# Designs tried in a protein design run: peptides against a protein of PDB entry 4Z5W. Part 232

Target 1, 305 residues: chain A of PDB entry 4Z5W
Amino acid sequence: IPDVFLELNKLWYFSAQSNLFNGEMPRSLSNSRSISLLSLRNNTLSGQIYLNCSAMTNLTSLDLASNSFSGSIPSNLPNCLRLKTINFAKIKFIAQIPESFKNFQSLTSLSFSNSSIQNISSALEILQHCQNLKTLVLTLNFQKEELPSVPSLQFKNLKVLIIASCQLRGTVPQWLSNSPSLQLLDLSWNQLSGTIPPWLGSLNSLFYLDLSNNTFIGEIPHSLTSLQSLVSKENAVEEPSPDFPFFKKKNTNAGGLQYNQPSSFPPMIDLSYNSLNGSIWPEFGDLRQLHVLNLKNNNLSGNIP

## One batch from the design tools (peptide; made by RFdiffusion4, then SolubleMPNN)

Design b2_p29_8_s3 (from b2_p29_8, 12 letters changed)
Fold by OpenDDE base, seed 3:
Structure b2_p29_8_s3 (fold): chain B 305 residues (1-305), chain A 29 residues (1-29)
Amino acid sequence: as target 1 above (305 residues)
Amino acid sequence: SSVEAARKEAQAKALTEGGIYTGAPPLLP
C-alpha cells in the first residue's frame, strides 16, 4: 500500500480487504486524522502493528484480521479514545493481552480469534475493566489452559462471549452469572466438565447457547426451559453490531457461514457431544422462539416429548 | 461402551475446530 494518505484529508472510510497487499502498513495511514473505519482484513500485510493514537483521533473501527503481522499487541490502543471495534483475528501475536487494556473504555467489540493469545486468566482480568465491552471473541487461543472460575470477574455489559476451540479445562464459570445482558454464549469445542449450571436459565437475554463438544455430565438444567429470550420475541434487542462478521463452520460446508451480526444466528441450544443424562424436559416446548435444539450424542434417556 | 467408542472416534475425527470465529473463512485448499 503506498504512503499517500497524508493527502487524503477527507478519507473517513478505507476498506482494502481481501486483496493481495503485502509489506507494512503505510506510516501516513497510521497517522491519519480523518480515518474512522479502517479495514485491511485478509491481506498479506507484515511487520508490527503501529497506530499513532494521538493523530488518529477519529478512528472508531479497526479490522486487520487475517494478515501476517508480527510482534506484540499494540499497548497504546487504549489511547485511541474513539476506538470501539477491533478485529485482530488470525494475527499470530504469541502474546498476552496488554495491561493497558484495563483503561480501554471506548472498546465495545474485540476479537482475537486464532491469534495465538496466551494466559486466559490475565486476559479476562484485564478485559473486565473495559466497561463498554459488549462483544468478546477469543476462539482458538489459550490452548489447554484452564477457564478461570474466579467469582469476582465481572463483565456487566457483555452480550456476546465466544471462547470456542481452545481445549479449555474447568467448568462453566460462575462469573458469567454477573453478565445479565448476555445474548450469545459459545464455549463449544473445549474440555469443560462438571454439570451445566442452573443459573444459565436466569440469563433472560440468552438466545444462543453452544456448549457442544465438551465433557459435561449430569442432567440438563430444567431452568433452560425458562429462557425468556426463547419464550417471547420482545427481547430481540437491536444493538449496534460489531463492524466485523462472524463465521461458523458447518460440518458439511468447508467455507463456513458468514453472519454479519449476532442477531443473524438462529436461536439455539446446542448441548450435543457431551455426557448428559436424564430426560428431555417437555417444557422445551415452551421455547417458542427456539430454532435449533441439539442434544445428539449424549446419554439421554426416556421419552422424546 | 458403543456410544463412548463412537464419541471417542467422533472426537478423534472431529478435530475439525468448531464454534464461532472471526477473520476470514479458512481458504479451502
Scores: peptide ipSAE 0.438, ipTM 0.822, DockQ to the pose 0.340
Fold by OpenDDE base, seed 5:
Structure b2_p29_8_s3 (fold): chain B 305 residues (1-305), chain A 29 residues (1-29)
Amino acid sequence: as target 1 above (305 residues)
Amino acid sequence: SSVEAARKEAQAKALTEGGIYTGAPPLLP
């Protein structure tokens, strides 16, 4: 990418995603006063990520995902006072989340999907201070760590939490009950154990629940049959989605399906590939908005209602 | 038992990437 962004003093949006750009991010780009949206996703960019946040006063969205950047997560990003959305997926940092992110009040959407992030306890302890954080994607990190269950963790405004494929140990953490606006929860493909807690059914906005491919035991909580978002057609207020797409691998298609917004996910309960027992509750028939109920590969018995 | 096989298969499948993620899917070769 040429170092010409000093001359582009009116450039508000720069998207150069899905190209073959290599080398470092141009210094003039890292100092752009005009850029609000920056997407360099899916290139071969390298070097250290550096942004001059004192210069980049208009930066609202940053997508650097799927690049060959190295080194630390930029600790100065909280100084980008308008920065709301960060996609650092597939950047192999081999790092912890910086302590400075406690001050990241502008942050609304964060993805570190498959970014070799370490120390989930520190990560969640830091990120709980991000008062405006609505979307958090931490899939493919924290390998074999324990999901902290500390009740003091509080994500008040959290709507989307995705921590899949981390081989995480532990239980469904009680601190999730402090997120009453949670709409989408994916904890699939971990080593989570214990019972599915009944208080999950009190998350009135929860339309998508994936607990599949874990080691959960016991009965399906009857309270899941009363999930209000699945009983009644709440007009899902089209909240500002993150500027980055989500992907879900369907069975045989090696390309994940793209979902541009969390609201594009079908209303779903997936409890498949666990060790759940007991019956399928007939009251699942009350979930008139439910599109997908996946209970396969459990120890369930009785009649199919 | 079929349950242990399913658990081993679930554990073996736990090595396969699942769930929601961000960033472009791996280009299949």
Scores: peptide ipSAE 0.436, ipTM 0.819, DockQ to the pose 0.348
Fold by OpenDDE base, seed 1:
Structure b2_p29_8_s3 (fold): chain B 305 residues (1-305), chain A 29 residues (1-29)
Amino acid sequence: as target 1 above (305 residues)
Amino acid sequence: SSVEAARKEAQAKALTEGGIYTGAPPLLP
């Protein structure tokens, strides 16, 4: 990418995604005063990510995903006072979340999907201080770590939490009960154990629950049959709209399915591939908004209602 | 047998990345 962005003093949006750009991010781009939306995703850009936050006063969205960037996560990003959305998916950092992110009050949506992030305990301890954080995607990180269950963790405004495919140990953490606005929870493809907690059914906005491919035991909590968002449409909760798409791999589709917004996910309960026992509750029939109920590959018994 | 089959299938699947993610899926070769 040419170093000409100093001349582009009115450039508000720059999207150069899905090209063949190589080399480093232009210094003039990292110092742009005008740019609000920057997307360079799916290129071959390299080097250290550096943004001059004192210059980039209009930066609101940053998508650098699927590039060959290296080094540490830029600790100065919280100084970008308008920066709301960050997509750093598929950047191999091999790093922890910077402590400076405790001060990241503008942050609303963060993805580190497949970014070699380490220390989930530190990451969650830091990110809980982001009072405006609505969407958090941490899929394919923290390999074989323990999901912290510390009750003091609070994500009060969290609407989308995705921590899939981390091989995480532990249980469904009680601190998630402090997120009453949670709409989408994906903890699939971990090594989570214990019982599914009944308080999950009190998350009145939860329309998408994926606990599949874990080691959960016990009965399905009856409280899941009373998930209000799946009973009625009346709870039109404000949806988080991150500036980055989501993907879900289907067994048949090599490239996965793209979902532009969290609302594009079908209302779902997926508890498949666990060790759950007991019956299927007939009251799952009350979940009139539910599109997908997946209970396969468990130890369930009794009648199918 | 069914529990072992489910465990083997769960293990065989656990070798494949699942769940929701961000960033463009790898172009299959």
Scores: peptide ipSAE 0.434, ipTM 0.822, DockQ to the pose 0.342
Fold by OpenDDE base, seed 2:
Structure b2_p29_8_s3 (fold): chain B 305 residues (1-305), chain A 29 residues (1-29)
Amino acid sequence: as target 1 above (305 residues)
Amino acid sequence: SSVEAARKEAQAKALTEGGIYTGAPPLLP
């Protein structure tokens, strides 16, 4: 990418995604006063990520995902006082979340999907201080770590939590009950154990639940048949989406389907590939907004309602 | 044997990346 952004004093949006750009990010781009949205996703950019937050006073969205950047996570990003959305997916940092992110009050949406992030306990302890954090994606990190169950963890404004494919151990953490506005939860493809807690049915905005491919035992909580977002449409709060798309593989050998908004996911309960027992509750018939109920590959018995 | 094969196949399937992610789809090899 040429170093010509000093002359572009009116450039508000720069998207150069899905090209063949290599080398480092231009210094003039890292110092742009005008840019609000920056997307360089899916290139071969390299070197250290550096942004001059004192110059980049209009920066609101940053997508650097799927690049060959190296080194540390930029600890100065909390100084970008308007920065809301960060996508650092598929950047191999081999690092922990910086302590400076405790001060990241502008942050609303963060993805480190497949970024070689380590220490989930430290990451969640830091990120709970981000009072405006609504979307958190940590898929494909923290390999074989334990999901912390510390009741003091608080994500009061969290709407979307995705921590899939981490081989995480532990149980469904009780601190999620402190997130009453949670809409989408994906903890699939882990090594989570214990029972599914009944308090999940009290999350009145929860329309998408994926606990599939874990080691959960016991009965399906009857409280899941009373999820208000799946009974009626009236409580579907459309929230501002992150400026980055989500992907879900339908088949192991297929490319991921793109979802531009969390609301584009079908209303779903997926408890498949666990060790759940007991019956299917007939009251699942009351979930008139539910599109997908997946209970396959469990130890369930009795009649299908 | 069949339960252990199903467990190994479930574990081999557990090595396949699933769930929601961001960035770009993996290039098919």
Scores: peptide ipSAE 0.433, ipTM 0.810, DockQ to the pose 0.325

Design b2_p29_8_s4 (from b2_p29_8, 9 letters changed)
Fold by OpenDDE base, seed 4:
Structure b2_p29_8_s4 (fold): chain B 305 residues (1-305), chain A 29 residues (1-29)
Amino acid sequence: as target 1 above (305 residues)
Amino acid sequence: SAVDEARAKAQAEALTSGGIYTGAPNLLP
């Protein structure tokens, strides 16, 4: 990418995604006062990520995903006072989330999917201070770590939490009950154990639940038949979605489906590939908005209602 | 509707066992 962005004083949107750009991010781009939306996703950009947040006063969205950047996560990003959306998926950092992110009050959407992030306990402890954080994607990190269950963790405004494919140990964390606006929860493809907690059914906005491919035991909580978002059409308040797409794959070998908004996910309960027992509740029939109920590969018994 | 069911089924099929990823699909070259 040429170092010409000093001359582009009216450039508010720069998208150069899915090209063959290599080398480092040009210094003029990292100092752009005009850029609000920056997407360089799916290139071969390298070096350290550096943004001059004192210059980049208009930066609201940053998508650098699927690049060959190296080094640490830029600790100065919280100084970008308007920065809301960050997509750092598929950047191999081999790092922890910086402590400075405790001050990241502008942050609304964060993805580190498949970014070699370490220390989930520290990550969640830091990110809980982001008062405006609504979307958090941490899939394919924290390999074989323990999902912290510390009740003091609080994500008050969290709407989307995706921490899949981490081989995480532990239980469904009680601190999620402190997120009453949670709409989408994916904890699939971990080593989570224990029972599915009944308080999940109290998350009135929860329309997408994926707990598949874990080691959950016991009965399906009857409270899941009372998920309000699945009983009735809530007037979907069109909230601003993240400036990055979501991709769900059927399996490791399947093409990913792109979802542009969290609301584009089908209403779903996936509890498949666990060790759940007992019956299927007939009251799942009350979930008139439910598109997908996946209970396969469990120890369920009785009649299918 | 049958369209909603077909979409739900296609989505359900798509929803099998993979997790949600953010970031560019691996454009297979």
Scores: peptide ipSAE 0.028, ipTM 0.547, DockQ to the pose 0.224
Fold by OpenDDE base, seed 1:
Structure b2_p29_8_s4 (fold): chain B 305 residues (1-305), chain A 29 residues (1-29)
Amino acid sequence: as target 1 above (305 residues)
Amino acid sequence: SAVDEARAKAQAEALTSGGIYTGAPNLLP
């Protein structure tokens, strides 16, 4: 990308995604006062990510995903006082979340999907201080770590939490009960154990639950038959979606489905590929908004209701 | 084209390991 952004003093939106750009981010771009939305996703850009937050006073959205950037996560990003959305998916940081992110009050949506992030305990301890954080995607990180269950962790405004495919150990963390606005939870493809906690059924906004491909035991909590968002449509809180899409692959050979908004996900309970026992509750029939109930590959018994 | 292959690869890589991945914002209104 040429270093010509100094002359582009009215440029508020720059999208150069899915090209063949290589080299470093232009210095003039990292100092742009006018840019609000910056997307350079899916290129071959390299070097250290550096943004002059004192200059980039209009920056609201940053998408650098699927590039060849290296080094640490930029610790100065919280100084970008209007920065709401960050997509750093598929950048090989090999790093922890910076402590400075405790002060990241503008942050609403964050993705580090497949970014070689380490220390989930530190990451969650830091990110809980982001009072405006609504969407958090940490898929394909923290390999074989333990999902912290510390009751003091609190994500009051969290709506979307995706921590899939991390081989995480532990249990469904009780601190998630402190997230009453949670709409989408994906903890699939981990090594989570114990029982599915009954308090999950108290998350009245939860319309998408994926706990598939874990080691959960015991009965399906009857409280899941009372998920209010799946009983009635009236609780679908339309919230501002993150500026980044979600991709879900159903099968290794299938093309991935792009979801532009969390609300575009089908209402779903997926508990497949666990060690759950007991019966399927007939009261799952009360979940009139449910599109997908997947209970396959468990130890369930009794009659299919 | 090389761009189409890069797009297809990026899409495929976004999708490979199960669960939800954040990929390309479609800033389509």
Scores: peptide ipSAE 0.028, ipTM 0.562, DockQ to the pose 0.277; fails the geometry check
Fold by OpenDDE base, seed 5:
Order: sequence, then structure tokens, then C-alpha cells
Structure b2_p29_8_s4 (fold): chain B 305 residues (1-305), chain A 29 residues (1-29)
Amino acid sequence: as target 1 above (305 residues)
Amino acid sequence: SAVDEARAKAQAEALTSGGIYTGAPNLLP
């Protein structure tokens, strides 16, 4: 990418995603006063990520995902006072979340999917201080760590939590009950154990639940048959989506399907590939908005209602 | 059991096989 952004003093949006750009980010781009949205996703950019937040006063969205950047996560990003959306997926940092992110009050959407992030306990302890955080994607990190169950963790405004494919140990954490506005929860493809907690059915906005491919035991909580978002349409609050797309992979060999918004996901309960027992509750028939109920590969018994 | 081995294999392959993610359409290992 040429170092010409000093001349582009009116540039508000720069999207150069899915190209063949290599080398480092040009210094003029990292100092752009005009840029609001920066997307360089899916290139071969390298070096350390540096943004002059004192200069980049208009930066609201940053997508650097799927690049060959190295080094630490930029600790100065919280100084970008208007920065709301960050996509750092597939950047191999081999790092912890910076402590400075406790001060990241502008942050609304964060993704570190497959970014070699370490220490989930520290990450969640830091990110809980982001009062405006609505979307958090941490898939493919924290390999074989324990999902912290510390009840003091609070994500007040959390709408989307995705921590899939981490081989995480532990249980469904009680601190999730402190997120009453949660709409989408994906904890699939971990080593989570214990029972599915009944309080999960009290999350009235929860329309998408994926707990598949874990080691959950016991009965399906009857409270899941009373998920209000799946009983009636009235709770489908269109919230502003992050500026980055989501992908869902159905099969090992298939490409991920792209979803531009969390609302584009079908209303779903996926509890497949666990060790759940007992019956299928007839009251699942009350979930008139439910598109997908996946209970396969469990130890369920009795009649299909 | 064969089920446990299949689950362990699925968990080992989980890095490529499931969940919602961002970045690019294909999860490469």
C-alpha cells in the first residue's frame, strides 16, 4: 500500500480487503486524521500494528483480520476515543489482552477469532470494564484453558458472546446470568462439563444457543422451553451489528457461511453431541419462533413429543 | 468407547470444524 494518505485529507472510508497487499501499513495511514472506517482484511500485511490514536481521532472501525501482522496487540487502541469495532481475527499475536483495554469505553464489538490469544481469565477480567461492549468473539483461542466461573464478572451490555472451539474446560459460567440482554451464545466445540443451568432459560432475548460438542450431562433444563424470544417475535430488537461478518462452518470440509448480522442467524437451540439424558420436553412446541432444534447424539430417551 | 474416541477426534478437529468465527470464510489450521 503506498504511503500517500497524507494527501487524502478527506478520506473517510478505506476498504482494501481481500487483495494481495503485503508489507507494513503505511505510516500516513496510521496517522490519518480523516479516516473513520479502515478495512484491510484478508491481505498479507506484516509487521507490528501501530496506530497513532492521537492523530486518528475519527477512527470508528478497524478491520485488520486475516493478515500476517506480528507482535503485541496495540495497547494504545483505547486512546482512539471513537473506535467502536475491532476485527483482529486470524492475526497470530500469541499474547494476552492488554490491561489498557479496561479503559476502552468506546469499544462495542471485538473479535479475536483464531488470534492465539492467551489467558481467558485475564481477557474476561479486562473486557468486563468495556461498558459498551455488545459483541465479543473469542473463538479459537485459549486452548485447553478453563473458562472462568467467577461470579463477579459482569458484561452488562453483552448481546453476542462467541467462545467456540477453544477446548475450554469448566462449566457454563454463572456470570453469564449478569448479561440479561444476551441474544446469541456460542460455547460449542469445547470441553465444558456439568449440567446446563436452568437460569439460561431466563435470558429473554436469547434466540441462538449453541452448546454443541461439549460434555454436558443431565437433563435439558425445562426453562429452555420458555425462552421468550423463541415464544414470541416481540423481542427481536434489531441492534446495530458489528462492521465485520460472522462465519459459521457446518461441516469440516465446507467453507463457512457468511452472516452479516447476528439477526441473520436462524433462531436455534443446538445441544447436539453431548451426554444429555431424560426426555424431550413437549413444551418445546411452544417455541413458535424456533427454526432449529438440534438434540442429536445425546442419551435422550422416551417419546418424541 | 468408539463414541468417546470419535468425540475426542472431533474435539481435536474442532479447530476447523465448528462454531461461529470471524475473519475469513475458511478456518485454516
Scores: peptide ipSAE 0.366, ipTM 0.757, DockQ to the pose 0.359
Fold by OpenDDE base, seed 2:
Structure b2_p29_8_s4 (fold): chain B 305 residues (1-305), chain A 29 residues (1-29)
Amino acid sequence: as target 1 above (305 residues)
Amino acid sequence: SAVDEARAKAQAEALTSGGIYTGAPNLLP
């Protein structure tokens, strides 16, 4: 990318995603005073990520995902006082989240999916201080770590939490009960154990639950048949989506399905590939908004209602 | 071992078969 952005003093939006750009980010771009939305996703950009937050006073969205950047996560990003959305998916940092992110009050949406992030305990302890954080994607990190269950962890405004495919140990953490606005929870493809907690049914905004491919035991909590968002339509608050898409692969060989908004996900309960026992509750029939109920590959018994 | 890393990577790639992630689809070469 040429170093010409000093002349582009009115540039508000720059999207150069899905090209063949290589080399480092141009210094003039890292110092742009006008830019609000920057997307360089899906290129071959390299070097360290550097942003002059003192110059980039209008920066609100940053998408650098699927590039060949290296080094540490930029610790100065919280100094970008208007920065709301960060997509660093598929950048191989091999790092922890910087302690400075405790001060990241502008942050609303963060993805580190498949970014070789380490220390989930430190990550969650830091990110709980981000009071405006609504979307958190940490999939394909923290390999074989323990999901912390510390009840003091608090994500008050969290709507979307995705921590899939980490081989995480532990139980469904009680601190999630402190997130009453949670709409989407994906903890699939881990090594989570114990029972599914009944308090999950008290999350009145929860319309998408994926606990598939874990080691959960016991009965399905009857409280899941009373999830208010799946009984009635009235509670679907259309909030502005993050400026980055979500992807769900259906098959190993298939391209990922792109979802531009959390609301584009089908209302779903997926408890498949666990060790759950007992009956299927007939009251799942009361969940009139439910599109997908997946209970396959468990130890369930009795009649299908 | 390189085999364990390749298996962990292949498992991580296979594990993406059900999971939600953010990023770009891999450009098919």
Scores: peptide ipSAE 0.022, ipTM 0.526, DockQ to the pose 0.259

